# Peptides against a protein of PDB entry 9GMZ, part 45

Target 1, 343 residues: chain A of PDB entry 9GMZ
Amino acid sequence: TGFPLELLTRPATERLAYFENYTVAHPRLKEVYEILMRTIAEPAGASFIFVYGASGVGKTTLRLRVEQKLTELALPKLESDRARVPVVGIEAIAPESRYFNWKEYYTRALITLEEPLIDHKFDYGVRGISRDNFGKINVESKVVAPALRRALENALIHRHPDVFFVDEAQHFGKVASGYKLQDQLDCLKSLANMTGILHCLLGTYELLTFRNLSGQLSRRSVDIHFRRYCADSPEDVQAFKSVLLTFQQHLPLAETPNLVDHWEYFYERTLGCIGTLKDWLKRVLSDALDREATTITLKDLQKRALSVAQCQKMFKEIQEGERQLSETEADVQNLRSALGLGA

## One batch from the design tools (peptide; made by RFdiffusion4, then SolubleMPNN)

Design b1_p10_8_s4 (from b1_p10_8, 5 letters changed)
Fold by OpenDDE base, seed 2:
Structure b1_p10_8_s4 (fold): chain B 343 residues (1-343), chain A 10 residues (1-10)
Amino acid sequence: as target 1 above (343 residues)
Amino acid sequence: MELVDPLPLP
């Protein structure tokens, strides 16, 4: 089973869009998806979910799939509760300054929460927040961050999403001091507590710093490690090759490229991160479609590969994150052993 | 957005 063969007669834009919208349910994605969906359904008093893993492991893909599924599952209930939004997902922006822009964060959250098609309009009670004729939220520049926070709290309570997603959440950590990081976590914790809305923070291994800084968040958080595939694991190598086999059959090209035979090169330049792999193949597919090529060659792959220097940098960041996790696991084990709980 | 299980290696 591969791509629909009729795509070969379709415009390059449709062929590319097919591949962009295609998602391989690879074992690690499926595992994390199931854990995340279960945790959202039964948070057991958790206020936070942390999803951490390598850059390009597929966290954004995971988020979007969960958002889609939660929306689909909520549709029957949304007919009776027209005020409800099933899920909210935003991406945290890297601060341009040493300070996280809470005003921008709250504004984006409000805009995302208040989809124009929502029939039930809410009054935020905040001067300078309005809706246009299309129902889109407009926030005047004069509105201050504390007022936007109150508006967001009220909106989250009224719309009652099952989860609030924040992608690239490591950007909360880019503050010049650990103290400011704690203040940001306390702010997020306060928002979750005031609204009763479960927050899911997705990000790189830099999120582990957040996990460790708040001994109070640790009691009310669920941690999900989105692991990459490791070349030292035969099972992970087989899974990675299976993903390559699947992608090669879903590239809408006249001739199926042999990606599997180059699995080591793909691994070298993706570090076992399927998101990085998909983005690479997307770039190569775009180039091939622009040339009206019948297939993808190794030269086409090499042209769009990450540089060895980029891979070395990413690998160091991954190794440091994996090391911190292994140390944390060892610390948990040592704590358990010290408590007289078996290994 | 379709989720497709990875193909088994032959």
Scores: peptide ipSAE 0.111, ipTM 0.817, DockQ to the pose 0.913
Fold by OpenDDE base, seed 5:
Structure b1_p10_8_s4 (fold): chain B 343 residues (1-343), chain A 10 residues (1-10)
Amino acid sequence: as target 1 above (343 residues)
Amino acid sequence: MELVDPLPLP
């Protein structure tokens, strides 16, 4: 079963929105989703979850899906506890400076946590933090990072989300020295500990640096590797082809394009990252809809493909991350063997 | 957001 055929008579905006809102529950997404949902439900004393994987693998899609599900599950409780927020999710911004902007982070976290659906106004006890008449938080420029932190701590305690998501969390690692990185991690750890709120950091393989630098975080963290599909795995190739088949059936076009026959080209230009694939298809679909085209062609795909140079760069970054993980796995195995624990 | 299982390959 493909897209609703009625979409063919609908405006291009609705047709595009259908595909944008469509998500394939591909095996890796489903696996990571299940692990993440279980870990959020039963953190077992963990303060952190690290979700790492290639750029464009689908981490943001995972986050949004988990946020949706946690919200749905919390609805019955939210009727009785109007102060509660079931989940909060932010994206960490790349610092313009060589240092992570904690003030901006805390401000964005507060703004997101206090989105207008919450009738219960809480005074965070910080001068220069106010709510407007629409319930939106306003943070005056004079408010310093330590005050914003205290406000966020109070907000997190009061709203008591099941998890606090930070997407693109590798940006915490963009600090000029290892000591500053440790300070960042200790700051995050302290925030999680002071609030009792589970933090989920999603990001690239650069998050592995956080895992390795903080043996204390590692003891209180759950690691989730969101793998791409690998062309050297027949199962992964099958899964990737299945995703292509699914997307071709859900492109709201009069003629179903044959994407599966071009799977190698799709793989070459996505590196097995489904988010990259979806974004590519969205661009191509948008172009097709703008032209009132009945289908998409290989030429249409080629026009919106990532360049070979972009793919080569992304692939090097992926290979380095996968190598670091493989080395870590080998080190664990060697340690187990040395301890007399079977391999 | 609609979450749909991938179609099996024929």
Scores: peptide ipSAE 0.091, ipTM 0.804, DockQ to the pose 0.896
Fold by OpenDDE base, seed 1:
Structure b1_p10_8_s4 (fold): chain B 343 residues (1-343), chain A 10 residues (1-10)
Amino acid sequence: as target 1 above (343 residues)
Amino acid sequence: MELVDPLPLP
């Protein structure tokens, strides 16, 4: 059980690519994956899914796995419906100003929807949107945000993805006023309603602000908490150690490094976030491959670890998010008790 | 992208 031994004779680029493409199906990833896949299949009138959790918990890995699975499941239908795209996923960009750049958002979404799997040219009815010889969308600078929105609405209706993913969706909240945040939420809500396409917003605990600001979105949203592993839970510690053991066996090195014996150090510098762990190991593996090293040492790990100050900052952000969720859970219990519903 | 189950601890 481990990496293919033939990788030891392969170029460093291929060895690194193996590890990059490797994913541990750890318990929290599996749980959130199953909930997300079920919710996409049966949204039950939901227009939004919110997936929130710590930075580096593995949200992007989750998205990519769901995108892969939705694509696989759609293949038989895509043979008959060549216009259909099974899934679309974009990353929201942090606004450079006090305003979210909707023009950029719509442009990126259109470009992503029109990736080259589609022989069928759709006319968006918008002047200044064209396709190159490879089918990629080109948007002229003169095209205004309302026209791009109409083009995106038409594209989403025509391509009918099972879900529209927006990663780093907390960036919608990086706005100077609550009124502008409401306008942005209303814009997203309108896009989902006009297209009939389910939207999945993935992000940090800052997404909880979206839930609190729009009682109407809350009624049409499903919440999914992607939790980190907690050191105060014996089960979480065992799961985290099992992930370390699995990564240990899948590092394409001549000598298997002992990661499990250093689990506390790995936990200290990842806060139980498996994405942070994978990214750390990837950096260390890259360094080891560049040196043609046979293994990874503790010194190699220390060289690429997050600083204590970075971990303290990340931990404070996690604690604030976990606190907000615990307060919300308590508020639900208090509401249930006040309604005469048993806890 | 390969999805592998985590190994049981010994």
Scores: peptide ipSAE 0.108, ipTM 0.817, DockQ to the pose 0.911
Fold by OpenDDE base, seed 4:
Structure b1_p10_8_s4 (fold): chain B 343 residues (1-343), chain A 10 residues (1-10)
Amino acid sequence: as target 1 above (343 residues)
Amino acid sequence: MELVDPLPLP
């Protein structure tokens, strides 16, 4: 079944919103979703989950779908416990300065945790944190980072989410010269330990540097690799073509474009990353709707494609991440062999 | 909004 045909008579904004909200349960997304949901339900003493994969593989889509599902599952309990938040998710921002802005991080986390719909006002115990008449948190500029941390710790304990998501978590690794990445990890570890809240860090393969820096984090972390589709795998190529077939039927256009016949070009410009594919198709759909076009052409696709130079850069970053994982898997096999456990 | 399984290739 394609898109609802009634959308063809609806405004461009509704047609675009339909496609934006549309999510294909492609095999890799479904696999990682099930692993992540199971790990959140049964963390087995883990304090961290690391979800790593290529930029544009679909990590933000994964996060949003897990947040939605955890919220739906919590609804019956939220009627009895009005203080509880089932899940909290933030995106880490790249620092404007050479230093990670912990004050901004704590402020954004507090604002996200305290959505206006929560009837139970909590006192953070910190002077200069207030709620406005709309229930929005206001943090005065004079409030220092250690006070915001204590406020976040208290809020996380009081709201007791099943998981705290941090998307684009590789941005924690952008520390200035002289600060150790280890100190940032120790701060996050301390926050997770003090609150008892499971933290899920989603990011690029740059998160592998975090995994390797602390032998203590590795003992209390679960790793989830969100793989891209590889052109050297016939099964992965078939899955990628199936996603293209699904998207072409769900583009709210008068004439269904043939995306599948151009699968190699789509693969070349997405590197097998479904998030990159969806974002590309969204841009092209927006342009088509603005022109009142009946379909999407190859020229329309080319106009919004990533450049060859961008794809080459992204591919080098992917190859380096996949190499580091392959070396880690080989090291595990070598360790098992050295321990006499067999290969 | 539920996750939709990808359509099988013809």
Scores: peptide ipSAE 0.137, ipTM 0.844, DockQ to the pose 0.854

## One batch from the design tools (peptide; made by RFdiffusion4, then SolubleMPNN)

Design b1_p11_1_s1 (from b1_p11_1, 3 letters changed)
Fold by OpenDDE base, seed 2:
Structure b1_p11_1_s1 (fold): chain B 343 residues (1-343), chain A 11 residues (1-11)
Amino acid sequence: as target 1 above (343 residues)
Amino acid sequence: SLLSLETSLLP
């Protein structure tokens, strides 16, 4: 089924919002979604889930869909437990400084966890954390990171989310000279252990470096590789073409553009990353709506495409990440062979 | 054959 035809008579803003909110349930997204949902439901003593993959593969879309689903599933329980928050999702900010800002992280986590709609006000036991008349948390600048951590620990225990999502989690890897990435991981590990809350870290392949630093976390983590589509796989090419077909049917334009015939160009400029594809099509749709165009042309696509240089950079980062995973898999096989376990 | 994918992961 395509977009609702009534959208053609609607404002450009509504047409764009439709496409923005539209999610193609492509095979890799479905697979990772099911694994993630199952792991959240049955963590089996895991304290961490690592979701890693290329930039623009769709990790944020995955997170948002899981957050939505967990919220929907929790609704019947929230009536009886008004203190509970089903899920918390934050994005880790790239530090402006050479070090990760834990104070900012804890503040943002507290603000996100304590939405105004939560009736049960919790006393954080920390001076300088207050709620306004609308229930919004205010954190005074004088509150130090250790106090914010304790407040977050208490809030997470009280709200008891099924999972705490941290998107762009590779930013934890940005440590100043003299700090170890291990210390950041130990900090997160301690937070997860103290609260009993499952943490899901989503990030680029840079997250692999973070994951591999703690042999202790490896025993208490689940790994989910969100793969891109590969042009050397006929099945992946077919899936990618099917995504293009679905997107062309869901672009709220009077004439359905033929995106599928340009699949190689779309692949060249997205590297098989569906998030990158969606963002590209969103930009092109916005331009088409602004000019009241009936369709999207190849020229319109070219105007908003990533440059070849950008794609080459992104591809190198992907290849390095895929290589590291392949080496890790080979190391596991070598370890198994050395242990006499066979292949 | 190219097949349209499902719109939603949510039922």
Scores: peptide ipSAE 0.022, ipTM 0.642, DockQ to the pose 0.518
Fold by OpenDDE base, seed 1:
Structure b1_p11_1_s1 (fold): chain B 343 residues (1-343), chain A 11 residues (1-11)
Amino acid sequence: as target 1 above (343 residues)
Amino acid sequence: SLLSLETSLLP
């Protein structure tokens, strides 16, 4: 099905918002979604889920879809348990310093956890944390990180989300030494253990460093690889073309652009990452709507494409991540062979 | 805003 034709008579802002809110249910997204939903429902003693993949593969879209679905599934229970939050999701921020800002992390987590219209006043037992008349958490500057942690632990226990999402979680790894990274992981592990809340860390292939540093985290974690589409796979190429076909049908323009005929160019400039593709098309659509254009041209695409240099950099980062995963798979096979387990 | 998940039509 295409976009609602009535959008052609609507303001550019509504047309753009339609496309922004539109999600293609592509094979890799469906696969990772199903694995993630199943793992959240049945964590089997896991305290962590790691979702890793290329920048722009669609991890944020995955998170938002899971958050939506968990919220929908929780609605019948939320009528009886007004204290419960079904899911909480935050983005980890790149530290300005060589050290992760735990105070900022805990503050953002508390704010996000308490943003729902929860009528229940929760006393965090921490002076300098208050809730305004709009239900927003205010944290006074005097509140120290250990107090914010205790407040977050209490809030997570009280609200009992099915999962706590941390997007851009590779930012936990931005520390001056491997020892400091271990301390960060032990801190997260302690938070998960103290609250009993499953944590899902989404990020780039830099999250693979977390798996290697803590054999204790690896035993209590589930790994989910959100793969890009690869041009060397006929099935992946077909899936990528199908995504282009779907996007061209959902661009709210008077004339449907032929994106599929340019699939190689789209692949070259997205590396098979659907999030990168969507963001590109969003920029191009915005430009077309601003010009009141009837369609999108190749020149419009070229104007908003990532540069070859950007693509080359992104591709090197992807290749390094994919290599590390391949080495890990080989290490598993070598370990199995060394254990006398058949390959 | 409700994110619409539409299945890509395989051609």
Scores: peptide ipSAE 0.007, ipTM 0.494, DockQ to the pose 0.122
Fold by OpenDDE base, seed 5:
Structure b1_p11_1_s1 (fold): chain B 343 residues (1-343), chain A 11 residues (1-11)
Amino acid sequence: as target 1 above (343 residues)
Amino acid sequence: SLLSLETSLLP
């Protein structure tokens, strides 16, 4: 099944939007989605979920799909409980400074929780937090981080989402000189504990530092590794080729491009990260549509590819993360062996 | 517009 053929007669904007909104349910995405959905449904006393993986692996896509599904599942209850938000998802911003901006984080979280699907004005008891006529939260610059935190705690309690997503959560690791990353974790832990809301932190392999720092969080966290496809795995190569096949069928072009024959080049320039692949194809599709082209060529692909230098940098970051995980797995095995538990 | 996320399950 390919794209709707009617798209060929539609404006370039609609054709591009189709592809942008299209999601390949590739094996790793499906696996992580199922684990994440199950963990959200049955957290078993967990207060945190960590989802880590390479940049461009598809973590944001995962988040958005889970948010949609949780929203769909909550619809029958939302009719009766107008205060409820089924899920909240934000992206942590890379601070311009060396320090994570908690004030900005709390502000963004509050704004997202109060997006106007909810007619019920709740006063969070914080001076300088207001709603406009459209119900949008406005936070005055004078409001301090501790007050915003209390407002967010009250908002989370009142809205009672099944999960609070924080994408790009590695940015919590940006601490001031003399401060500990532990203090950031304790802050997050306190927020989760005070609200009773499950937090899901999505990010790069830098999230592994959070796993290692808090033996207390480890007892209350679920870890989910969102793996890329590896070229040394025949199964992963086949899955990656299948993704290319699916994307070529869903590019709204008059002539179906042969992406699969170029799978090695696609792998070289995406490192097996499907998000990176999709973004690349989106750029190439946009260029093709702008030219009213009937198909895309290898030359079109090459024009929008990441440079070898970019790929080499990204690959080093991935290898370091994968190494840390492999060491952790070996340490677990060594611990089990030392405990007299069979490997 | 219902963004119909057609998750085509890879067969």
Scores: peptide ipSAE 0.018, ipTM 0.629, DockQ to the pose 0.133; fails the geometry check
Fold by OpenDDE base, seed 3:
Structure b1_p11_1_s1 (fold): chain B 343 residues (1-343), chain A 11 residues (1-11)
Amino acid sequence: as target 1 above (343 residues)
Amino acid sequence: SLLSLETSLLP
């Protein structure tokens, strides 16, 4: 099964949008999706879920799929409870300054909570927060961060989402010298506790630093490792080749490119990260569509590939994250052995 | 468009 052949007669923008919206259900994505959905349904007293993995592994795709599914499952209830939002998802932004901009974070979270055409006007209990005639939240410049926090707490309680997603959550860790990463976690923990809303933080292996800082968060958090595909695993190599086969079938081009024969080159330049692969193919597809090309060539791939230097940097970051997790697994085994539990 | 979860397993 490939792309709809009718796309070949459609504008380049529609052909590109098809591929952008296409998601390969690869084994690691499916596994993490099932774990995450189960954890959201039965959090068992958890206040946080941490989803960590390499940059470009597909965490944003995972989030969007879970958001879609939670929305679909909530639709029958939303007909009777029009105040409810099933899920909220935001991206944390890298601070331009040395300080995380909590005012911007709270504003974005509020906007996202109220973006659905929810007919019910909610009073946020804060002066200077209004809804415009188009239903968008307007936050006056005079509204201070503590007031925005109270507004978000009230909105989260009223809308009662099953989960609050924060993508790129490693950006909470970008604190100025002298500010404790702990203070950011304590702020998030307080928000989760005050609202009773489960928070899911998605990010790079830099999120492991957050996990290690709070022994209290460890008791109230579920960890999900979104692994890349590894070239030393025959099963992972086969899964990666299957993803390439699927993508080549879903590139809306007149001639199906042979991506699978170049699997080693794709692996070298993506490190087994499917999001990185998809983004690369999107760039190459865009270039091909702009040229009205019938297919994608190896030369087209090479023009949009990450540099070896970029791949080496990303690989070092991955190896450090994988090392930290392996050390943690060894510590668990050592603890089990010390407790007289079999390895 | 429903995101088709096509896992084409290589035969």
Scores: peptide ipSAE 0.008, ipTM 0.511, DockQ to the pose 0.125

